# Ledger of designs, part 2: peptides against a protein of PDB entry 1LOE

Target 1, 181 residues: chain A of PDB entry 1LOE
Amino acid sequence: TETTSFSITKFGPDQQNLIFQGDGYTTKERLTLTKAVRNTVGRALYSSPIHIWDSKTGNVANFVTSFTFVIDAPNSYNVADGFTFFIAPVDTKPQTGGGYLGVFNSKDYDKTSQTVAVEFDTFYNTAWDPSNGDRHIGIDVNSIKSINTKSWKLQNGKEANVVIAFNAATNVLTVSLTYPN
Target 2, 181 residues: chain A of PDB entry 1LOE as posed
Amino acid sequence: TETTSFSITKFGPDQQNLIFQGDGYTTKERLTLTKAVRNTVGRALYSSPIHIWDSKTGNVANFVTSFTFVIDAPNSYNVADGFTFFIAPVDTKPQTGGGYLGVFNSKDYDKTSQTVAVEFDTFYNTAWDPSNGDRHIGIDVNSIKSINTKSWALQNGKEANVVIAFNAATNVLTVSLTYPN

## One batch from the design tools (peptide; made by RFdiffusion4, then SolubleMPNN; aimed at target 1 P89; its pose is not in this set)

Design b2_p14_1_s2
Fold by OpenDDE base, seed 1:
Structure b2_p14_1_s2 (fold): chain B 181 residues (1-181), chain A 14 residues (1-14)
Amino acid sequence: as target 1 above (181 residues)
Amino acid sequence: DGYKRIGFSATTSG
């Protein structure tokens, strides 16, 4: 059967210590989240926590981050399941695999998850994905069922540049994806 | 308490 690998080739300007979970590992060239094998979960966390909320003032921080990813699939018409950028509790561990992308455990809103994610979803799950079946970018808040989605056309084996920005004043998360090559 | 970790995750299936 066919399998897919997911990699991050650029993290941004600063080097980070990483906590590897599941099958995730790194080389000089890239962070590899999955190998071309079935039923795997691979994760990597920045070791340093981010202070996004001030408990004394209640203020939430703005942030902008960028990265470059590559999907390598033997067959671009059969790619599962996808990869995710996420912000989670500091003690986060791999969650449910497959269509839950190793980040969530439910399609129902679960505030105890305390997790926000941007998914790059390559596989259609009838129970929660947009009915048109398109590969898509989704914003997930405490659920694998996205609060908002946008269709995205995969270019197999090519680097995609992603920018994610959060504006605390407006409470808006912005995601952009381009294929410059 | 306002602290989170950022990460990446990916999955494959059968």
Scores: peptide ipSAE 0.713, ipTM 0.953, DockQ to the pose 0.651
OpenDDE base, seeds 2, 3, 4, 5: peptide ipSAE 0.690, 0.669, 0.711, 0.711; ipTM 0.946, 0.946, 0.952, 0.952; seed 2 fails the geometry check

Design b2_p14_2_s1
Fold by OpenDDE base, seed 1:
Structure b2_p14_2_s1 (fold): chain B 181 residues (1-181), chain A 14 residues (1-14)
Amino acid sequence: as target 1 above (181 residues)
Amino acid sequence: DGYKRIGFSATTSG
């Protein structure tokens, strides 16, 4: 059967210590989240926590981050399941695999998850994905069922540049994806 | 308490 690998080739300007979970590992060239094998979960966390909320003032921080990813699939018409950028509790561990992308455990809103994610979803799950079946970018808040989605056309084996920005004043998360090559 | 970790995750299936 066919399998897919997911990699991050650029993290941004600063080097980070990483906590590897599941099958995730790194080389000089890239962070590899999955190998071309079935039923795997691979994760990597920045070791340093981010202070996004001030408990004394209640203020939430703005942030902008960028990265470059590559999907390598033997067959671009059969790619599962996808990869995710996420912000989670500091003690986060791999969650449910497959269509839950190793980040969530439910399609129902679960505030105890305390997790926000941007998914790059390559596989259609009838129970929660947009009915048109398109590969898509989704914003997930405490659920694998996205609060908002946008269709995205995969270019197999090519680097995609992603920018994610959060504006605390407006409470808006912005995601952009381009294929410059 | 306002602290989170950022990460990446990916999955494959059968």
Scores: peptide ipSAE 0.713, ipTM 0.953, DockQ to the pose 0.644
OpenDDE base, seeds 2, 3, 4, 5: peptide ipSAE 0.690, 0.669, 0.711, 0.711; ipTM 0.946, 0.946, 0.952, 0.952; seed 2 fails the geometry check

Design b2_p14_2_s2
Fold by OpenDDE base, seed 1:
Structure b2_p14_2_s2 (fold): chain B 181 residues (1-181), chain A 14 residues (1-14)
Amino acid sequence: as target 1 above (181 residues)
Amino acid sequence: DGLKRIGFSATTSA
């Protein structure tokens, strides 16, 4: 292959109804977000909305979610652009591609985005990524420029287990990634 | 109103 593919091999404990956007599609084996094709955006949404904020009380919900993803790159030294878990408005559509990961449109904070994302960023964008150039996990709030990042070593072709938890009482989002195999 | 959708996204470049 000539370009990188991104797939989810396990998402959630139960099968979900999905809304596919861009090049995203599913088989019995996996959810494929991109094929080995240039300049593509692939997304998949859980069809059922979630209540993360109570408009009457102002309370924010706790949540824990897990999934397993695989990156298949022809060359592990050249991988673009990245994979993202996100929470967005119910009518969300694919956003800017490339380094914006199909989720954001700006490196400047834009509250109208109403989008929070956990990025698994494989490509260094000088304008907003950490200057060390490392592949990284980032927490993005209404901007592709992460509020916090952590270096991450990609294992090409291996399944990565991810757990994302939000504690509303402390307003802390926790991300863990492991390669069990 | 507090309603959101969870999703996954990935991109490739030129």
Scores: peptide ipSAE 0.707, ipTM 0.948, DockQ to the pose 0.643
OpenDDE base, seeds 2, 3, 4, 5: peptide ipSAE 0.660, 0.672, 0.703, 0.709; ipTM 0.940, 0.945, 0.948, 0.948; seed 5 fails the geometry check

Design b2_p14_2_s3
Fold by OpenDDE base, seed 3:
Structure b2_p14_2_s3 (fold): chain B 181 residues (1-181), chain A 14 residues (1-14)
Amino acid sequence: as target 1 above (181 residues)
Amino acid sequence: DGYKRIGFSATTSA
């Protein structure tokens, strides 16, 4: 058996285990992806590659990820695109298309992207988002157009706790979000 | 080869 784990409780000014891309950086012990300005992309990758599957055995890894996030919107009725937790090829680079959360570049399914994301989407894009217009959590497989979504009410400036778990045996990904305070 | 990187990503519109 093989197990890899890591934890970052406080983000420091010199996080050697993170690769910052675009405007991503750390401040006040927080990982900051974007500021409240237009036309930006910010990303941060864990520097060590993760062994997702074993080519010799064919086994796919189980995983559990937990994190806390805050979205601060100066105007809660006019927010940015949101953010994703994602799993991508080792050489992944930021994508600049608006509404694609810096991860994808098309609503069409593209297996060559080899990217899976859990989106916390705060902006309604008519071309691919759920027609009810709700802010939502989505599971994205090789496309910004989610394979599944669930409505989520943003609490501006409040801390949200997230747990993401993947069971390889059942091929089920679960996402839980709570506002504890 | 079975290896990926994990991370977080966000954007703001133009």
Scores: peptide ipSAE 0.715, ipTM 0.954, DockQ to the pose 0.863
OpenDDE base, seeds 1, 2, 4, 5: peptide ipSAE 0.678, 0.676, 0.694, 0.680; ipTM 0.944, 0.943, 0.948, 0.943; seed 2 fails the geometry check

Design b2_p14_2_s4
Fold by OpenDDE base, seed 3:
Structure b2_p14_2_s4 (fold): chain B 181 residues (1-181), chain A 14 residues (1-14)
Amino acid sequence: as target 1 above (181 residues)
Amino acid sequence: TGYKRIGFSATTSA
């Protein structure tokens, strides 16, 4: 059995185990993905590739990840697109299409993307988001159009705790979000 | 094959 684990509690100015893409950077010991301006993309990848699939046995790895995030959106009518936690090919690059969260480039299913994302979506895109217009959590498989969504009430400026777990035996991805304070 | 990278991504629109 192979196991890989890591943790980053404080993000430094020279975080060597992260690959920054676009406008992603660290400030005040936090990872910051976007600037407070329009038309930006920011990403950060863990530098070490993760062994998800065993070619000899065909087994897929279980995984659990946890993180804390803060979104500052003082104006609900002038809000950014949101962010994702994603798993992508090793050579993944930022995608620039608006509303695609920097990860996808189509609402159509594209198996060649080989990308899974959990989105925390703060902007309603009529073409693919749930019609109720709610901010939402979504599970995205090879498309920005989520295979499953759940409404989420953003608490502006508050820390949210997220746990994402994948059980390979059941093929179930679980997302939990709480505001402990 | 069998390896992926994990990360975070965010955008702002035009």
Scores: peptide ipSAE 0.717, ipTM 0.952, DockQ to the pose 0.846
OpenDDE base, seeds 1, 2, 4, 5: peptide ipSAE 0.671, 0.715, 0.665, 0.683; ipTM 0.938, 0.951, 0.938, 0.943

Design b2_p14_6_s1 (failed a check: a repeat of another design)
Amino acid sequence: DGYKRIGFSATTSA

Design b2_p14_8_s1 (failed a check: a repeat of another design)
Amino acid sequence: DGYKRIGFSATTSG

Design b2_p14_8_s2
Fold by OpenDDE base, seed 3:
Structure b2_p14_8_s2 (fold): chain B 181 residues (1-181), chain A 14 residues (1-14)
Amino acid sequence: as target 1 above (181 residues)
Amino acid sequence: DGYKRIGFSATTSA
């Protein structure tokens, strides 16, 4: 058996285990992806590659990820695109298309992207988002157009706790979000 | 080869 784990409780000014891309950086012990300005992309990758599957055995890894996030919107009725937790090829680079959360570049399914994301989407894009217009959590497989979504009410400036778990045996990904305070 | 990187990503519109 093989197990890899890591934890970052406080983000420091010199996080050697993170690769910052675009405007991503750390401040006040927080990982900051974007500021409240237009036309930006910010990303941060864990520097060590993760062994997702074993080519010799064919086994796919189980995983559990937990994190806390805050979205601060100066105007809660006019927010940015949101953010994703994602799993991508080792050489992944930021994508600049608006509404694609810096991860994808098309609503069409593209297996060559080899990217899976859990989106916390705060902006309604008519071309691919759920027609009810709700802010939502989505599971994205090789496309910004989610394979599944669930409505989520943003609490501006409040801390949200997230747990993401993947069971390889059942091929089920679960996402839980709570506002504890 | 079975290896990926994990991370977080966000954007703001133009």
Scores: peptide ipSAE 0.715, ipTM 0.954, DockQ to the pose 0.866
OpenDDE base, seeds 1, 2, 4, 5: peptide ipSAE 0.678, 0.676, 0.694, 0.680; ipTM 0.944, 0.943, 0.948, 0.943; seed 2 fails the geometry check

## One batch from the design tools (peptide; aimed at target 1 V41 G98 G138 I139)

Design b2_p15_1_s1 (made by RFdiffusion4, then SolubleMPNN; its pose is not in this set)
Fold by OpenDDE base, seed 3:
Structure b2_p15_1_s1 (fold): chain B 181 residues (1-181), chain A 15 residues (1-15)
Amino acid sequence: as target 1 above (181 residues)
Amino acid sequence: SDGYVRIGFSATTSA
């Protein structure tokens, strides 16, 4: 079967295999999604489209992705919205609106979005987030309102390792987050 | 789409 893989270990200032949207940029060999200011949206897409299903047979591919992230949020009462890893149509565009993480634009299910996201949500939005108010990991399908969530304790300024895997046979998406240090 | 997607990362800050 067909297999596609890629790896980016260091991000340069002229990263041609990334499409930057909004305020997304690279600095100090890291991908930075937002500026340290309010009311911003930043995204970065891998430039090459990825074949994840066969249009003729309908078969969906398995995939595994891993990444490392750092969130600096020393003030828990004045924090940004968080970020997502997402899968979207080739022509996906950044979305505005507080709390939607730049990916969605409604808490209502919208099939036309055709977007799946794993959110690492650091801001409690009463209208759609889990009522316990915890920072959380969520799986979002065509809506900012997650179909499933898990509480997550942010370690400020520490590197988190994430693994996201999709099993096409079982239609199960799994997310693992660890702080190795 | 024709079985193709793009993947990426996205983040926002509040107004």
Scores: peptide ipSAE 0.702, ipTM 0.947, DockQ to the pose 0.831
OpenDDE base, seeds 1, 2, 4, 5: peptide ipSAE 0.668, 0.683, 0.680, 0.671; ipTM 0.935, 0.936, 0.938, 0.937; seed 2 fails the geometry check

Design b2_p15_1_s2 (made by RFdiffusion4, then SolubleMPNN; its pose is not in this set)
Fold by OpenDDE base, seed 1:
Formats: sequence, structure tokens, C-alpha cells
Structure b2_p15_1_s2 (fold): chain B 181 residues (1-181), chain A 15 residues (1-15)
Amino acid sequence: as target 1 above (181 residues)
Amino acid sequence: SDGYKRIGFSATTSA
């Protein structure tokens, strides 16, 4: 496929220390996950872990986060592979590249992954993606095969505003995406 | 512990 770059221009109201993995890096302008080159994996982690589950009380945390991403592809009809927001074990390392988005290793459910992701998937993988071939937002739990998806139309080179919210009481994860400009 | 996680972003390209 043709080369594509993925960047985060805004990732919340607070400045965070970041752990860069693979080809990820930052400038004053943006957090760049991949350069426009083939066969790359780029990741960036918030250095501070988040306490999602309290073993003493059994409570699961609610959270809301927002960010803005940009996809820059020379050809908007040939964009691979996608970008993800994820929550993973504190010692997480880059996983399989390509269609696995650097976050998973299998389309089969693997509880040992302990990883939840929101994917913004730009490339159709026959083995697990929705059969309509649409670019899509997906909710991934311990597998690259999403438990739920929704079609999404990429606007190449434009900033997409994303809000992700999790309600622990209802076990519902909500994702919204808009192109304000 | 299992109760602690890290949040991150990831992206990939391919041939």
C-alpha cells in the first residue's frame, strides 16, 4: 500500500510525559506515530499508569478522554493501516504491525492480551473487518476483531476530534468523532 | 498490578 502518516495534534488538556515506542516521536507541532514510509509501527504511551480497577473495593473507574488526530496520505483511496487509542498492561510493548495496528496479535479472543482499543481502521482486512469494506471505528477487546464497529468517512489531512467515554456502571464505551473544519 | 494500565496511541503502515 501507499505510505501514510498518522499524527496526534491534541491529546487532552494536560501535558503528559510520554513513552515512545517504535517510530513514534514528537515535535512542537504534533505527536507523530508514523512517518510516510512502509512497514512501520509507532506508539506513544502516557508514562503515568492509570488505576482502572480497585482490588479493595472492586470498583471500576469511569473515564473521559479527548484527542485530535490527523491522517495524511498521498492517496486517500489507498490508506493503510490505521490508528488506535488503547489501554494495555503497564509493560506493554509494540505488538504485530500492519492490520493488527501494533496492538494485537490475533483475531481470536486472547484474555492474556488484557488490552482494549478503539481503532480508526483505514484498511480492509478480509479475515476480520466488516464485509462492507468501509473504513470504520471499532471497539477491540483482546482481539483485533472488533466486538462492534461503525462506518467512518476519512477526511484526508483534516483534524478529527475524538471523545471516548467509559461508564463502568453500565459497561458502555462511547466514541464520538467529528471533523470541525 | 492488573488494576493499573497505561493509555496510549498506536499506528501502523504496511507495504
Scores: peptide ipSAE 0.699, ipTM 0.940, DockQ to the pose 0.639
OpenDDE base, seeds 2, 3, 4, 5: peptide ipSAE 0.656, 0.684, 0.690, 0.677; ipTM 0.932, 0.941, 0.939, 0.936

Design b2_p15_1_s3 (made by RFdiffusion4, then SolubleMPNN; its pose is not in this set)
Fold by OpenDDE base, seed 4:
Structure b2_p15_1_s3 (fold): chain B 181 residues (1-181), chain A 15 residues (1-15)
Amino acid sequence: as target 1 above (181 residues)
Amino acid sequence: SDGYVRIGFSATTSG
């Protein structure tokens, strides 16, 4: 089986209320996006919108966020499909499941998506993923086909610390992932 | 939406 549970165990530093979509839910200890069951989509949004772009001035805001996630897969060799951190319109709804990670609907660039995602992709989709077949971190802009990827080694059941930062001056999004334990 | 967005997490499984 390729079933996998995805959880976010730490948010921060800013704690916010959540909007749950699909099969996502929370406990005191963690946000669970999916259980290890087939064919699910689970999402959770911070309820408070963020003003990252000013239409009047054209100014774009910097941001830094961090979180800790855990992947629990019954079989570490068959882990599907992955999860994302994403930025989307305030009224965003779950999109296509499976390899589209509930965030996108196409491998082709679709500006109407208005969605940027950092994917932690655990399953190789031949139609758009890097040909080496590695699990990877990807930066996705309006498409499930990443504009940039880097191989990532999953530690099943371990907490991974992630920091995502956007520098508006340089227009660079940076992602770091570490397994501290 | 005049620069307002929401941030979130999404995960999927298949079979």
Scores: peptide ipSAE 0.687, ipTM 0.940, DockQ to the pose 0.660
OpenDDE base, seeds 1, 2, 3, 5: peptide ipSAE 0.686, 0.667, 0.666, 0.685; ipTM 0.940, 0.934, 0.939, 0.939; seed 2 fails the geometry check

Design b2_p15_1_s4 (made by RFdiffusion4, then SolubleMPNN; its pose is not in this set)
Fold by OpenDDE base, seed 1:
Parts: sequence; structure tokens; C-alpha cells
Structure b2_p15_1_s4 (fold): chain B 181 residues (1-181), chain A 15 residues (1-15)
Amino acid sequence: as target 1 above (181 residues)
Amino acid sequence: SDGYKRIGFSATTSG
């Protein structure tokens, strides 16, 4: 596939210090997860952990977060592999690249992963992606094989605004994506 | 602890 770059231009209202992993880096203009080269993994973590589950009360936290990302590809019809928002153990390290998006290692459910992700998948992997071949948003729980997906049309080089909300009472994760410009 | 997580972003390329 042709080279593609993935960037985040807005982090939402509460940007934190970042831990960079792989090829991820920041400039004055943007956070860049990958350079325009092949076979790379780039990640960035918020340095401050979040308290998702309270062991004393058993309560699970609600949360809402937002960000803006940009995908830049020389050819909109040849874009690999994708961009991912994820929640993982505090000591998380880059995982398998390519179609596993640097977040997972298997299409089989792996409880030990302890990772939930929202993928913005630009490349069709026959082994686990929806059969229609559409680029899609997916919700991934301990597996690169999404538990739910929604078709999404990439607008190359345009800012995509994303809002992700989790309601603990209903166990519902909501994802919205818009191209305002 | 299992109750604490980190939020992150990831992207990959392949040829």
C-alpha cells in the first residue's frame, strides 16, 4: 500500500502530557502518530491514568472525550491501516502492527489484553473485518475483531471531529464522527 | 491496579 500519515490536531478540552511510543511525536501544529513511511506503529498515551473502576464501591465511571484527527494519504483508494482510540492497562506497550493497529495481537477474544478500542479502520482485512469491505468505525473489546461496526467514508486530508461517550449504567459506548469542514 | 487505565491513540501503516 501507499504511505499514509495519521495525526491528531485537537485533543478536546483537557489535553494532558503525552507518552510517545513507536514513531509517534508532536510538533507545534499537531500530534503525528505515523510518518509517511511503510510498516510503522505510532502511539501516544495520556500520561495521567484514569480511574475507570472503583474497587471499594464497585462503581464504573462514565466518561466523555473528544478529539480531531486527520488522515493524509497520497491515494484515497489505497490507505492502510487505520487509526485507533483505546483504553488499556497503564503499562501498555505497542502491540502488533498492520491490521492489528498496534493495539491487539489476535482476532480471538483475549481477556488478558484488558483493552477496549474504537477503531477508524481504513484497510480491509478479510480475516476479521466486515465483509462489505467498507472503511468503518469499530468497537473492539480484547480483540481486533470488532463487536460492532459502522460504515464510514474517509475524507482524505480533512479534519474529523470525534466524540466518544461511555454510560456505565447502560454499558453503552457511543461514537460520533463528523466532517465539519 | 485494574481499576486504572490509560487512554491513548494508535496508528499503523503497512505496504
Scores: peptide ipSAE 0.696, ipTM 0.940, DockQ to the pose 0.643
OpenDDE base, seeds 2, 3, 4, 5: peptide ipSAE 0.665, 0.631, 0.692, 0.695; ipTM 0.933, 0.928, 0.940, 0.940; seed 5 fails the geometry check

Design b2_p15_3_s1 (made by RFdiffusion4, then SolubleMPNN; failed a check: a repeat of another design; its pose is not in this set)
Amino acid sequence: SDGYVRIGFSATTSA

Design b2_p15_3_s2 (made by RFdiffusion4, then SolubleMPNN; failed a check: a repeat of another design; its pose is not in this set)
Amino acid sequence: SDGYKRIGFSATTSA

Design b2_p15_4_s1 (made by RFdiffusion4, then SolubleMPNN; its pose is not in this set)
Fold by OpenDDE base, seed 4:
Structure b2_p15_4_s1 (fold): chain B 181 residues (1-181), chain A 15 residues (1-15)
Amino acid sequence: as target 1 above (181 residues)
Amino acid sequence: DGYKRIGFSATTSAV
C-alpha cells in the first residue's frame, strides 16, 4: 500500500480566505489537502461564494480559474486516490472518500448534489472509471462517473498548471493541464 | 439562488 499527498502551490498574499475541511491546511505558499497518510479526505473552499447563476434572468456566468497542483507519492505506479477542483453548494461538506474524491457519493447521477467537478484521478476504480485503467482528467456532473475523460500522465512531484474555463454561451467547460518544467 | 463555492478536494486510501 502507498500513501499520497496532494497540494496546491503558489499561494500568495492575494489568496482569498479559505474554509478548510477534513485534513486540509495551508502555509504561506501552499495549500495541502492531504498528507502522505492513508484514508484521508482534505478539502478547502474559497470563503467567498461565487454567483454563477441568476435566478431572475436565468443567465449563467462565465468563469476562468487557474491553479498549480503537485502530487507527491512514494511510488508513482501506486497513487491514490485523486485531486479535484469542484464547484458546489455554499454549504458543501466533505463527501465520500476514496475513489469518490470527497466530492460525490454515487456513480449514479444525483441532481441534488448540485456539484460540478474536474477530477485528476490517479486511481482506477472499476465501477466507474475508464476501462483502460489510465489516470485521467474527468469532468463530473453530480456523479463520480465522469461525463468525459482524457488520459493524463502523472509526473510525480512536479507542478501541474491547470486552467479551467467555462463559457456560458456555449456551455463548454475547458480544462488544460501542462507540466511546464 | 445561484451561489456556489469553489474548492479543492483530495483523498487517499490504502492501495
Scores: peptide ipSAE 0.687, ipTM 0.928, DockQ to the pose 0.662
OpenDDE base, seeds 1, 2, 3, 5: peptide ipSAE 0.663, 0.628, 0.683, 0.667; ipTM 0.921, 0.909, 0.922, 0.923; seeds 1, 2 fail the geometry check

Design b2_p15_4_s2 (made by RFdiffusion4, then SolubleMPNN; its pose is not in this set)
Fold by OpenDDE base, seed 4:
Structure b2_p15_4_s2 (fold): chain B 181 residues (1-181), chain A 15 residues (1-15)
Amino acid sequence: as target 1 above (181 residues)
Amino acid sequence: DGYKRIGFSATTSEV
């Protein structure tokens, strides 16, 4: 069996306050969600909530976020379970671990979750992941079963630059991932 | 109410 660590690098001195959940923690320049140990869930939330929907007007906000993450696994062929960016209710707590990535509890659509996630899924779960078994980026809406996926080649130990943007006018969520080095 | 929190999550398991 293998273990995997997930972290976000290049945190600056002006980084927002974080709410840590599970095994997540931070140093000056790194947010570590999990160490290379088994059966863990690590999360970190930006303490300041975002206002993405105006209940009075019905208007939805645009947003853009970027981050750099690193996955470190002793064996690049055996990496579990995955890393996730998510937007959830302000009182969100860790959910089911393993293949549910600590963000969801079901492959069935559950509107009460009120959670949208971008998963960087490193482990194939037969019950809901794309049948080709590829590591993938997925868009998850109220379910661990992605509404859209794209195969992704993990570069073990390398920094992946991610940009996630939501365009309210078009209702399109865009995800880009690059390995600059 | 339109307010959400952004976060990151990761999990590990025995494989």
Scores: peptide ipSAE 0.698, ipTM 0.934, DockQ to the pose 0.665
OpenDDE base, seeds 1, 2, 3, 5: peptide ipSAE 0.673, 0.653, 0.679, 0.672; ipTM 0.926, 0.916, 0.924, 0.925; seeds 1, 5 fail the geometry check

Design b2_p15_4_s3 (made by RFdiffusion4, then SolubleMPNN; its pose is not in this set)
Fold by OpenDDE base, seed 3:
Structure b2_p15_4_s3 (fold): chain B 181 residues (1-181), chain A 15 residues (1-15)
Amino acid sequence: as target 1 above (181 residues)
Amino acid sequence: TGYKRLGFSATTSAV
């Protein structure tokens, strides 16, 4: 049995255990992914690679992650694309295609992406998002086109608590989001 | 193989 865990309560200006990509940075002890400007990509990776798959046994690891996020939109009806929590190859690089949340670059399934993401999508992209146009949580496997989605009402400027869990035995990923305040 | 990195990512468009 192998276990890896980490926790970041406060994000400092010299966060050695994060790899910042694009416009990602820390300010006021928060991780900030995007600046309030157009056409930007911001990412932050945990610097230490995570062993999620055992090549010898073929076993996949269970995991649980939790985080708190805030989306600040000057206009609640004029928001950016949203953000993702993702698991990607160690050499992953930011993707610049609009609407792909900096993680993917196609709505077509691409196994070479080797990326799983949970998206918190605040912008309706007609080409791949659910037709109801709702802001939504999505589970993305090697594509920006989610394999499953659930409508989510954004509470602008409020802290949301997220828990993401993966059960390897059942191959089920669960996502919960709450606004406790 | 079997190692990945965890991360967060966000984008803004030209709106």
Scores: peptide ipSAE 0.669, ipTM 0.916, DockQ to the pose 0.860
OpenDDE base, seeds 1, 2, 4, 5: peptide ipSAE 0.647, 0.666, 0.643, 0.660; ipTM 0.913, 0.919, 0.912, 0.920; seeds 1, 2, 4 fail the geometry check

Design b2_p15_6 (made by RFdiffusion4)
Pose (drawn by RFdiffusion4):
Structure b2_p15_6 (pose): chain A 181 residues (1-181), chain P 15 residues (1-15)
Amino acid sequence: as target 2 above (181 residues)
Amino acid sequence: FPEKVRVGFSATTSS
């Protein structure tokens, strides 16, 4: 049995239990992944590796993460590229920016990726996004093309509360995001 | 997938 847990309700200026990659930094008690600036990537990882499954027993971990996040765009129309919560190898480095969300390099399945991410995608990329063109939440496994998506209407500048849970018994990954009111 | 992983957040922007 192995458990890993943490909570950070207000981020401080020297959050030593996070690894920052790209433009990720903490400001005014928030974790800032990108400022409202063109062509940038920011990533932050919890510093401890987490044991998510075991090859000797074949057991896989149950887990829950929750967080509040804000997307603040210049207006409701010109908004790119989005935001991900991801599970990746211990040595993960930033991948392709833009519509690949710092996490993937291809539309096609890439076995060497070894990452699954839940995306909160704010920009329709014709090549791989749901053709309806809506902003959406997606589950990505080793590809930027989501295996599943759900349209989501972005509320600019507002706090969204999200819970992602994995039940090892069913292998169900559930994602809930709620806007207050 | 490896036995041990890291978790995190990522965000990107475009022109």

Design b2_p15_6_s1 (made by RFdiffusion4, then SolubleMPNN; from b2_p15_6, 4 letters changed)
Fold by OpenDDE base, seed 3:
Structure b2_p15_6_s1 (fold): chain B 181 residues (1-181), chain A 15 residues (1-15)
Amino acid sequence: as target 1 above (181 residues)
Amino acid sequence: FPDYVRIGFSATTSA
């Protein structure tokens, strides 16, 4: 069985195992995806390609990832779109459409994107987000329109712990978010 | 899905 693993506890100023796209950068040992201005896209990819599917055998990899994030959104009337953890083709490029979190470009299902994202969405887009208007976690498969969502109460400026796991045998993706403090 | 992928984080701000 092939296994790939990595851990980044503190992000350095020249993180060699990350590919920065758009306005993504590191500061104060944290990965910062966006600037506090309008119309920005920021991404960071782990530099090494990951073997998740063996087309010869049909085997699909399991994975578990965990991370901590902080969102500062003191003004609810002027808030960013949110962010995603995503899995995409190795040559994936930033997408510039507003509300699509830099990953997608349509609410329509597009199998050619070959992209899966877990979104932490802080802005209500009437056209595709859950009608209750809540900030939410979503699972996105080839579309910004989530296949499943759950309301999430943002705690401004506090660290959230996230665990994302995929079980290939059951084809189930699990997402958990907690505020431990 | 492709055999090989990259993983990462992405965020945007809008107008």
Scores: peptide ipSAE 0.694, ipTM 0.951, DockQ to the pose 0.862
OpenDDE base, seeds 1, 2, 4, 5: peptide ipSAE 0.666, 0.644, 0.673, 0.681; ipTM 0.944, 0.940, 0.946, 0.948

